Peptides against a protein of PDB entry 5LHZ. Designs and how they scored, part 103

Target 1, 78 residues: chain A of PDB entry 5LHZ
Amino acid sequence: QLLKSVFVKNVGWATQLTSGAVWVQFNDGSQLVVQAGVSSISYTSPNGQTTRYGENEKLPDYIKQKLQCLSSILLMFS

## One batch from the design tools (peptide; made by RFdiffusion4, then SolubleMPNN)

Design b2_p30_4_s2 (from b2_p30_4, 16 letters changed)
Fold by OpenDDE base, seed 3:
Structure b2_p30_4_s2 (fold): chain B 78 residues (1-78), chain A 30 residues (1-30)
Amino acid sequence: as target 1 above (78 residues)
Amino acid sequence: SEEEKKRQETLEKILKKVQSFIEKSDSLPD
């Protein structure tokens, strides 16, 4: 279930779920799901392929960029 | 409300997690 959805200019939509997760739907069709208490993050590419990344992995640059974007969004709503 | 506080705390936990992921990744060689 959704708690709140926010439109972010030049990014897409960010939604907080009742599960405690944050779900970002980017304009490029990709998605990011981050949940507190879970040791991984979930990225879904525009083609629908989902990959989970652990907390001590070397991340692809495009993943880091999207995470940095999410960080900025979270700071906006703090 | 307490519910609002809890949701805000969750967001802060997620923020710290995201920042940690980035920092740890950057600490590893290419």
Scores: peptide ipSAE 0.671, ipTM 0.904, DockQ to the pose 0.886
Fold by OpenDDE base, seed 5:
Structure b2_p30_4_s2 (fold): chain B 78 residues (1-78), chain A 30 residues (1-30)
Amino acid sequence: as target 1 above (78 residues)
Amino acid sequence: SEEEKKRQETLEKILKKVQSFIEKSDSLPD
C-alpha cells in the first residue's frame, strides 16, 4: 500500500509505503526497499533477481551508489 | 499531526540505517 510517491529527476520514483518502508524504483529498472527495524535491505536488479544485504556486509559499488542516492533524497526531504 | 511526525521519524531512522550500511561497508577490507 502506497502512502506518498515522489518523482526524482534523473533517478526515478521514491515511495513511502504505509508500512513505513521506502521503495525506490530507479530509471534503470532496479529497485530498493529499505525499512527501519529490519537488519537487511532489499535490492532487485532489472532482470527481477532480488538480493538481501545485511548490516555488516561489504556492498557492491552499484548498491552503495544507489544507497547514497537514496540518502541524498532523504536529506532533501528533511 | 502525530501521523506526520511518526512518518518523519521513520524517514530519519531509514536515513541513519542507510548511512550506517554505507559506512560499515567502507570500513571493511576489499
Scores: peptide ipSAE 0.671, ipTM 0.904, DockQ to the pose 0.868
Fold by OpenDDE base, seed 4:
Structure b2_p30_4_s2 (fold): chain B 78 residues (1-78), chain A 30 residues (1-30)
Amino acid sequence: as target 1 above (78 residues)
Amino acid sequence: SEEEKKRQETLEKILKKVQSFIEKSDSLPD
């Protein structure tokens, strides 16, 4: 279930779920799901492929860029 | 409200997690 959804200009939609997770739907069709207390994050590519990344894993640059974007979004929520 | 407080705390935890993921990744060789 959805708790709150926010439109982010030139990025897409950021939603906090009742589970506590944050779900970002990017304009390029990709998605991120991040939840506190979980050792991984999930990324879904535009073609629908989902990949989970661990907390001590080397991340692809495009994933890091999206995570940095998410960080900026979260700061806006505060 | 208590609900808003809990939401904000969760968001802060997620922020710290995301930042940690990036930093940990950067600490690893290419």
Scores: peptide ipSAE 0.671, ipTM 0.905, DockQ to the pose 0.942
Fold by OpenDDE base, seed 2:
Structure b2_p30_4_s2 (fold): chain B 78 residues (1-78), chain A 30 residues (1-30)
Amino acid sequence: as target 1 above (78 residues)
Amino acid sequence: SEEEKKRQETLEKILKKVQSFIEKSDSLPD
């Protein structure tokens, strides 16, 4: 269930779910799902391929960039 | 409200998690 959705200029949509997860839909068609209490994050590429990344994993730069973007969004709402 | 506080707390936890993921990644060799 959707709790709240926010349009973020030049980024896309950020949604908080009742599950506690945050779901970001980027303008490039990719998606990011992060939930507290889980040891991984979920990234879906524009072509629809989903990859899970672990908490101690070396991340591709483009993933880190999107995570940094998410951090910036969260800071705006904190 | 308490509900808003809980939502904000969750967002804070997620922020910390995201930052941790980035930091852990950066701590590993290229």
Scores: peptide ipSAE 0.672, ipTM 0.905, DockQ to the pose 0.940

Design b2_p30_4_s3 (from b2_p30_4, 13 letters changed)
Fold by OpenDDE base, seed 1:
Structure b2_p30_4_s3 (fold): chain B 78 residues (1-78), chain A 30 residues (1-30)
Amino acid sequence: as target 1 above (78 residues)
Amino acid sequence: SAEEERRQQTLQEILKKVQSFIEKSNALPD
């Protein structure tokens, strides 16, 4: 279930779920899901392939960029 | 409300988590 969604220009949509998790739908068709209390994050590529990344894993640059974007977006929910 | 505070705390935890993921990744060699 959705709690609230925010449109972010040139990025996409960011949604907080009732669970507290954050779900970002990027304009390129990719998605991020981040849940507190979980040791991994979920990334879904535009082709629908989902990958979970661990907290001590070397991340692809494009993933780090999306995470950096997410950190900026979180200010919109505060 | 308590519920709103809990949600905000969760967002803060998510922020810290995201930042940690980036920092830890950056600390690893290419």
Scores: peptide ipSAE 0.684, ipTM 0.909, DockQ to the pose 0.843
Fold by OpenDDE base, seed 4:
Structure b2_p30_4_s3 (fold): chain B 78 residues (1-78), chain A 30 residues (1-30)
Amino acid sequence: as target 1 above (78 residues)
Amino acid sequence: SAEEERRQQTLQEILKKVQSFIEKSNALPD
């Protein structure tokens, strides 16, 4: 199910799945899963609670910060 | 290879999606 995993200093691990999705495991225990062609993103908090956010939804600042971090990570895969 | 190109295209799509999510969220009032 895993294609490639990259360790990112001061962030955690970023993995591309065979499905094409990107899975980020942050050092704070939270997680992001982003899949192309899907209208939502998945965030899992450190306590294990998962929340889906839509593409036209107002996001919490801490989510936007992690997404911005992900943007930088994605450039590392190229 | 074709497989590698498809993977890179998928990553690019995800990048655009992530950027779009941020931009659209920022466009909404608090």
Scores: peptide ipSAE 0.684, ipTM 0.909, DockQ to the pose 0.894
Fold by OpenDDE base, seed 3:
Structure b2_p30_4_s3 (fold): chain B 78 residues (1-78), chain A 30 residues (1-30)
Amino acid sequence: as target 1 above (78 residues)
Amino acid sequence: SAEEERRQQTLQEILKKVQSFIEKSNALPD
């Protein structure tokens, strides 16, 4: 399932899956999964609770911060 | 390779999606 994994200093690990999705494992134990062509993103908190957010949904600030971090990582991939 | 190019295109699509999610969220009231 794993294609390539990249270690990001002070962030965690970012992995591209064979499905094409990006999976980020943050140092605080939280996770993000983002898949192109899907109308939602998946966030898993450190306690294991998973929440899906829609494309037109108000996001908690801490989620936006993690997404912004992911954005920066993706820019480095290209 | 073509495979690598497809992977990069997928990453670009995900980047745009992530940025869109942030922007749309910012447009909504607290």
Scores: peptide ipSAE 0.683, ipTM 0.909, DockQ to the pose 0.905
Fold by OpenDDE base, seed 5:
Structure b2_p30_4_s3 (fold): chain B 78 residues (1-78), chain A 30 residues (1-30)
Amino acid sequence: as target 1 above (78 residues)
Amino acid sequence: SAEEERRQQTLQEILKKVQSFIEKSNALPD
């Protein structure tokens, strides 16, 4: 379940779940879910396709950009 | 509270994880 949600201008919504995971809903309709203790991250494209990426995997540029955005958001939470 | 502190620690771990993913990806050739 949801703990708190924050609106981020020109990005979308960032939510921390009670599990501790972070869920980002981007304006383009894509989503990221990141949770500590898991070896992968979850990306859902606007069309609903979900892909999991591992920590030693070459990431598409658009994924890295969204992760960088998430990094900035997390710094705001802390 | 301890609960809030744990959640903050989790956020920090997630931050480190995200940064690591980016860095490791950048270290790999196209």
Scores: peptide ipSAE 0.683, ipTM 0.909, DockQ to the pose 0.870

Design b2_p30_4_s4 (from b2_p30_4, 15 letters changed)
Fold by OpenDDE base, seed 5:
Structure b2_p30_4_s4 (fold): chain B 78 residues (1-78), chain A 30 residues (1-30)
Amino acid sequence: as target 1 above (78 residues)
Amino acid sequence: SAEEEEQQRTLEEILKKVQSFIEKSESLPD
């Protein structure tokens, strides 16, 4: 279930889940899910395709950009 | 509360993970 959701201008919505995850819904229709205790992150493209990335994996630039955005969002939560 | 503190710790863990993912990726060649 949801703990809290934050609207981020020009980005989308970021939600903290009771499960220990952060769920970001970007304006472009993509999504990121980062779960505590899991060695991977989940990205869902606007077309609904989901890809999991590992911690030692070379990431596409657009993924890194979204992760950077998420980092900024997380700093707002704290 | 303890629950709030745990939630905050979770966020901090996630932040560190995200930052690590980025840094590790950048350390790898294209």
Scores: peptide ipSAE 0.677, ipTM 0.914, DockQ to the pose 0.874
Fold by OpenDDE base, seed 3:
Structure b2_p30_4_s4 (fold): chain B 78 residues (1-78), chain A 30 residues (1-30)
Amino acid sequence: as target 1 above (78 residues)
Amino acid sequence: SAEEEEQQRTLEEILKKVQSFIEKSESLPD
């Protein structure tokens, strides 16, 4: 299921899945999953609680920060 | 290869999605 995993200093691991999704495992224990073709993103908190956010939803600041981090990572993949 | 190019396109789509999520969120009131 894993295509490529990249270690990102002070962030964690970012992995591209064969499904096309990107899976980020942050050092704080949280996770993000973003799947092409899906209108939502998935965030899992360190305690294991998963929340899905829609494309037109107000996001908590900490989520935005993690997404911004992911954006930077994806630019590095290119 | 074709497979590598497809994987790259997928990453680009995901990037655009992530950026869109951030921008749209910022357009909404607290």
Scores: peptide ipSAE 0.678, ipTM 0.915, DockQ to the pose 0.849
Fold by OpenDDE base, seed 1:
Structure b2_p30_4_s4 (fold): chain B 78 residues (1-78), chain A 30 residues (1-30)
Amino acid sequence: as target 1 above (78 residues)
Amino acid sequence: SAEEEEQQRTLEEILKKVQSFIEKSESLPD
């Protein structure tokens, strides 16, 4: 279930789920899911491939950029 | 309300997690 969604210009949609997770749907077709209490994050590429990354893992630059974007977006939920 | 506060705490937790992921990744060599 969705709690609330925010449209972010030139980025996409960010949604907080009732589970507490944040779900970002980027304009490029990729997605991020970050769930509280879970030690990994989920990235889905535009082609539908999902990859989970651990907290001590070297991340691809494009993933870091999307995470940085997410951190900025979270201010919109406060 | 308690529920709103819990939701806010969850967002804060997620923010900290995201920041941690970035920082830890950046601390590792290419």
Scores: peptide ipSAE 0.678, ipTM 0.914, DockQ to the pose 0.836
Fold by OpenDDE base, seed 4:
Structure b2_p30_4_s4 (fold): chain B 78 residues (1-78), chain A 30 residues (1-30)
Amino acid sequence: as target 1 above (78 residues)
Amino acid sequence: SAEEEEQQRTLEEILKKVQSFIEKSESLPD
């Protein structure tokens, strides 16, 4: 199910899945899952609460920051 | 290989999605 995992210093782990998703496990205990072909993204807080966000939704700043981080991480898979 | 190219295209789609989410969110009022 796992294709490739990359360790990112001061961030955590990023993994590409055979399902067509990228799974990020941040050092603060939070997680992001972004799936190709899906109109939402998944964020899991350190306490285990999962929230789905739509593509036309106003995002909390801390979510945008993690997404910006993910953008940079994705270049590591190329 | 064809599979490797498809996996790379998937990553590119995910990148575009992430960027779109950020940009669209920033375009909305507080």
Scores: peptide ipSAE 0.678, ipTM 0.914, DockQ to the pose 0.860

Design b2_p30_5_s1 (from b2_p30_5, 17 letters changed)
Fold by OpenDDE base, seed 5:
Formats: structure tokens, C-alpha cells, sequence
Structure b2_p30_5_s1 (fold): chain B 78 residues (1-78), chain A 30 residues (1-30)
């Protein structure tokens, strides 16, 4: 369920879910889901392919960059 | 070869810390 959606200029939409997860819809058409209680993350590419990355995996640079962006956004919400 | 494995492990650790940072921020917002 949806709690709050925030538009972020030059990034896209960030939505906080009642589950404690954050769902980001980037302008490039990709999506990212991170949840406080789950160590893995979910990435959906613009073509709709979804991949889950665990805590023992190396992240692609493009995902790392999106996570860094998300970190910055969340810091602004503090 | 072993040096390359150590570098990969460090990169994985850095990625884990990045996700952990985000998860901690999410906890604080809840």
C-alpha cells in the first residue's frame, strides 16, 4: 500500500510504502525497490526485466549510482 | 589471483554498506 509519493527533479518519483519499502520510478523507465527489513534489492530495467541482488553480490555500476541517488534523497527527508 | 579475489570481496562489502545505509535511513523514516 501507498503512503507517500514525492517527485524528485531530474530523477523521477519516489514512493514510500506501508511495508517500509521505498519504490523509485526513474525517468529512464527503470525501477528500484529497497526495503528496511530485507537485505536484497529489486531492480527493473526499462524493458521490464526484474533482477534481485543479494547482500553477497557485486552491483552493476548503474544500480550503484541509482542507490547513491536514493541515499541522497532520503537524507533530505530527514 | 588471490589479490583479485580480495578486491572483489571489498567491492561486495562496499555495495553491502551502501544498501545498509539506505535501509537504516528507511528505518528512521518509519
Amino acid sequence: as target 1 above (78 residues)
Amino acid sequence: EEEEKEKEEKEIEEDRELIKEIRELLKKLS
Scores: peptide ipSAE 0.609, ipTM 0.879, DockQ to the pose 0.891
Fold by OpenDDE base, seed 2:
Structure b2_p30_5_s1 (fold): chain B 78 residues (1-78), chain A 30 residues (1-30)
Amino acid sequence: as target 1 above (78 residues)
Amino acid sequence: EEEEKEKEEKEIEEDRELIKEIRELLKKLS
């Protein structure tokens, strides 16, 4: 499933999956999964609770921040 | 209230665009 993993300073680990998804493991213990072919995103809190967010719901600020961070990371890969 | 709903919808749209941006970047990486 894993293509490659990249350590990102002050963020954590970002892993590209063969599925086309990116899996980020943040230093705070949370996780984020985004797939190119899926509109929803998956967020796992530090306590292990996983929540899926669809394209028609407001995102918590802390998730927006993590997504923006991810966007920056992906731009660096370009 | 109607104004508040409109603001929320705008925020949802912005969130959607953020996710879309990421998805597009992912597509480019594949």
Scores: peptide ipSAE 0.610, ipTM 0.879, DockQ to the pose 0.871
Fold by OpenDDE base, seed 1:
Structure b2_p30_5_s1 (fold): chain B 78 residues (1-78), chain A 30 residues (1-30)
Amino acid sequence: as target 1 above (78 residues)
Amino acid sequence: EEEEKEKEEKEIEEDRELIKEIRELLKKLS
């Protein structure tokens, strides 16, 4: 299931999964999961609360910032 | 209010495009 985990400076850990998903564990204790085959994303706050965001709802700014950070990371690895 | 609703729809579209970008990058890695 787990392919590779990499440490990203000033971000945290990013794990590539065989399913085509990426799992990011941020330094602030939050987590983000994005999957190539699924339009929704999963965010877990530091207190452990998980929220799923679909493609037809507005994202909070703090999640948008984390997604933009993830985009930059993936561009570095391409 | 129609104008406010249209602005929100555009923001949702921008968010969807951001996620699409990430998903496309993931497809290239796998």
Scores: peptide ipSAE 0.608, ipTM 0.879, DockQ to the pose 0.818
Fold by OpenDDE base, seed 3:
Structure b2_p30_5_s1 (fold): chain B 78 residues (1-78), chain A 30 residues (1-30)
Amino acid sequence: as target 1 above (78 residues)
Amino acid sequence: EEEEKEKEEKEIEEDRELIKEIRELLKKLS
């Protein structure tokens, strides 16, 4: 379920879920899901393909950049 | 080859730390 959605300038929409997850919908059409209780992350490309990255996988730079962006957003919430 | 593997392992660790940071922040917001 949805708790709240926040528009972030030059990024997109960040949504906090009751599950403890954050769901980011980027302006380029991609999506990212991170959850407090799950070590893996989910990335959906603009074409709709979803890839799950575990804790022992190297992240593509474009995903790393999006995670760093998300980290910055969450730090602003704190 | 071993050097490249070491570089990759280091990057994996850095990526894991980044995700861990995000997860910890999410815990605080819960």
Scores: peptide ipSAE 0.610, ipTM 0.879, DockQ to the pose 0.846

Design b2_p30_5_s2 (from b2_p30_5, 18 letters changed)
Fold by OpenDDE base, seed 2:
Structure b2_p30_5_s2 (fold): chain B 78 residues (1-78), chain A 30 residues (1-30)
Amino acid sequence: as target 1 above (78 residues)
Amino acid sequence: MEKEKEEEEKEIEEDRKLIQEIRELLKKLS
């Protein structure tokens, strides 16, 4: 299921999955999963609650920040 | 009220673009 994991300074761990998704485990205890073939994203808060966000809803700022961070990471690997 | 709705739609669009950007990057990494 895991392809490779990369440690990102001041962020946490980013793991590429065989599903084509990327799983980020942030240092604050939260997690984010984004998959190319799935329109929704999955966010797990530090308390363990998971929320899915679609493409037609406003994202919380903290989610946007984490997505922007992920975008930067992915660009580094491109 | 209408302006507020428009601003929300704009933000939603920006958020969608951000997600799409990530998804496109993921496709390229595959």
Scores: peptide ipSAE 0.574, ipTM 0.862, DockQ to the pose 0.890
Fold by OpenDDE base, seed 1:
Structure b2_p30_5_s2 (fold): chain B 78 residues (1-78), chain A 30 residues (1-30)
Amino acid sequence: as target 1 above (78 residues)
Amino acid sequence: MEKEKEEEEKEIEEDRKLIQEIRELLKKLS
């Protein structure tokens, strides 16, 4: 269930879900999903490949950058 | 190898903290 979708300049679309998750659709075609109740995150590359990252593994730099971006977005709403 | 392993564990911890920060922010919104 979708609650609210917000357009963010130079980033893309960020959608808040009723599940407590946030779904980000970046301008480069990639997607990121983070949920408050789930420790792992999911990333979908522009080609449609989805990867789940747990809490006991290194994150690729491009994932870290997108997470940092998401953090900044969420801080603006706080 | 111990130093390299410690550095890797530290990076993993930092990544975990980043994700946790976002999760905490999400909890505040919902």
Scores: peptide ipSAE 0.575, ipTM 0.863, DockQ to the pose 0.824
Fold by OpenDDE base, seed 3:
Structure b2_p30_5_s2 (fold): chain B 78 residues (1-78), chain A 30 residues (1-30)
Amino acid sequence: as target 1 above (78 residues)
Amino acid sequence: MEKEKEEEEKEIEEDRKLIQEIRELLKKLS
């Protein structure tokens, strides 16, 4: 279930889920899912390939940048 | 090679902190 969807200029859409997760749909067609109760994150590339990243692996720079962007968005909502 | 391994572990820790920051923010929004 969806709680709130917010359009962020030059970023895309960020949606808060009842599960405690946030689902971001970026303008480049990629997607990111982060959940408060789960340490792993889910990234979907524009071509639809989904990859889960755990807490014990290095993140690609482009994913790190998207996470930093998400962090900034969430800070605005706090 | 040991220094390179330590650098990688440092980067992994930094990435983990970034994700944890986001998770903490999500908890506050719930």
Scores: peptide ipSAE 0.576, ipTM 0.863, DockQ to the pose 0.868
Fold by OpenDDE base, seed 4:
Structure b2_p30_5_s2 (fold): chain B 78 residues (1-78), chain A 30 residues (1-30)
Amino acid sequence: as target 1 above (78 residues)
Amino acid sequence: MEKEKEEEEKEIEEDRKLIQEIRELLKKLS
């Protein structure tokens, strides 16, 4: 379930879920889901392909960039 | 080969730190 959705200029929509996860829908059509209680992250490409990344693997640069963006957004809420 | 392994491990650690930062922020917002 959704708690709150925030529009972020030049990024897209960031939604906080009741599960404790954050769901970001980027303008390019990709999506990212991160949850405090889950070590892995979920990335969905614009074509709908979803990939789960664990904590012991290298991240593609394009995902790293999106995570950095998310980090900055969350820091602004601090 | 060993140097390459060390570099990869460093990159993995950096990526892990980024994710952990986000997760810690989420914990605070919960």
Scores: peptide ipSAE 0.575, ipTM 0.863, DockQ to the pose 0.895

Design b2_p30_5_s3 (from b2_p30_5, 16 letters changed)
Fold by OpenDDE base, seed 5:
Structure b2_p30_5_s3 (fold): chain B 78 residues (1-78), chain A 30 residues (1-30)
Amino acid sequence: as target 1 above (78 residues)
Amino acid sequence: EEEEKKKEEEEIKEDRELIQEIRELLKKLS
């Protein structure tokens, strides 16, 4: 369920959910979901393929970059 | 090879910390 959506220039849309998760829709068509109560993250590629990454595996660089971007955005919201 | 394994473990740790940083920020926003 939707709480708030914010447009981020040169990034896309970031939506805060009532579940405590954040859902980012990037301009390249990919999506990222991070939830405070869940250690894993969900990434959806532009072609619609979804992959869940746990806390004990290496992340692809392109996902690290998106997470770093998200971190920066969230810091601005504080 | 053992050194490479150690490097991989450090990278995994860094990735986990990045996700945890975001999760902590989300907790503060709630």
Scores: peptide ipSAE 0.591, ipTM 0.871, DockQ to the pose 0.896
Fold by OpenDDE base, seed 4:
Structure b2_p30_5_s3 (fold): chain B 78 residues (1-78), chain A 30 residues (1-30)
Amino acid sequence: as target 1 above (78 residues)
Amino acid sequence: EEEEKKKEEEEIKEDRELIQEIRELLKKLS
């Protein structure tokens, strides 16, 4: 299920999955999952609470910041 | 009220575009 895991300084671990998803484990204990074939994203807070965000709802700023970070990481791979 | 709703819709659009950018990048890496 795991293809590759990369450590990113000041961010955490970014893992590419065979499902086509990217799974990020941030240093603060939170997690983020984004998949090419799914319009929604999954965020897990440090306390373990998981929330699914669809394409028609506002994102909390702290999640937006993490997505921006992820975008930057992926851009480096292209 | 109308302008507030418009602002929210714009923010939702921006958030969707951010996620879509990531998804497009993931498609290229697949």
Scores: peptide ipSAE 0.592, ipTM 0.872, DockQ to the pose 0.896
Fold by OpenDDE base, seed 2:
Structure b2_p30_5_s3 (fold): chain B 78 residues (1-78), chain A 30 residues (1-30)
Amino acid sequence: as target 1 above (78 residues)
Amino acid sequence: EEEEKKKEEEEIKEDRELIQEIRELLKKLS
């Protein structure tokens, strides 16, 4: 399922999946999954609780920060 | 209240655009 994994300093690991998704494992123990073909995102908190966020709801700031971080990472891959 | 609702909708829109930005970047990587 995984294509490649990249270590990102002060962030964690970012893995590109064959599904077209990116899976980020942050140093704080949280995880984020974003998929090109799916409008919702998946966030897993350090305690293991997973929450899906749709396109019509406000994101918590801490998730927004992680998404912005991910955006920056992906731009570096360009 | 109406103004607050409008602000929330704007924030939701911004959040959606952030996600869309990421999704577009992912599409380019594939």
Scores: peptide ipSAE 0.592, ipTM 0.871, DockQ to the pose 0.877
Fold by OpenDDE base, seed 1:
Structure b2_p30_5_s3 (fold): chain B 78 residues (1-78), chain A 30 residues (1-30)
Amino acid sequence: as target 1 above (78 residues)
Amino acid sequence: EEEEKKKEEEEIKEDRELIQEIRELLKKLS
């Protein structure tokens, strides 16, 4: 299931999964999961609360910032 | 309010495009 985990400076850990998903564990204790085959994303706050965001809802700014960070990381790996 | 609703819809579209960008990048890696 786990393909590769990489440490990203000033961000945390990013894990590539064989399912086509990426699992990011941020330094602030939050987590983010994005999957190529699924339009929704999953965010887990530092207190352990998980929220799923669909394609028809507005994202909180802090989620958007983490996604933009992830985008930059993935561009570096390409 | 119609104009405010349109602005929110555009923000939702932008958020969706950001997620789609990431999904496309993931497809390239897999």
Scores: peptide ipSAE 0.591, ipTM 0.871, DockQ to the pose 0.822

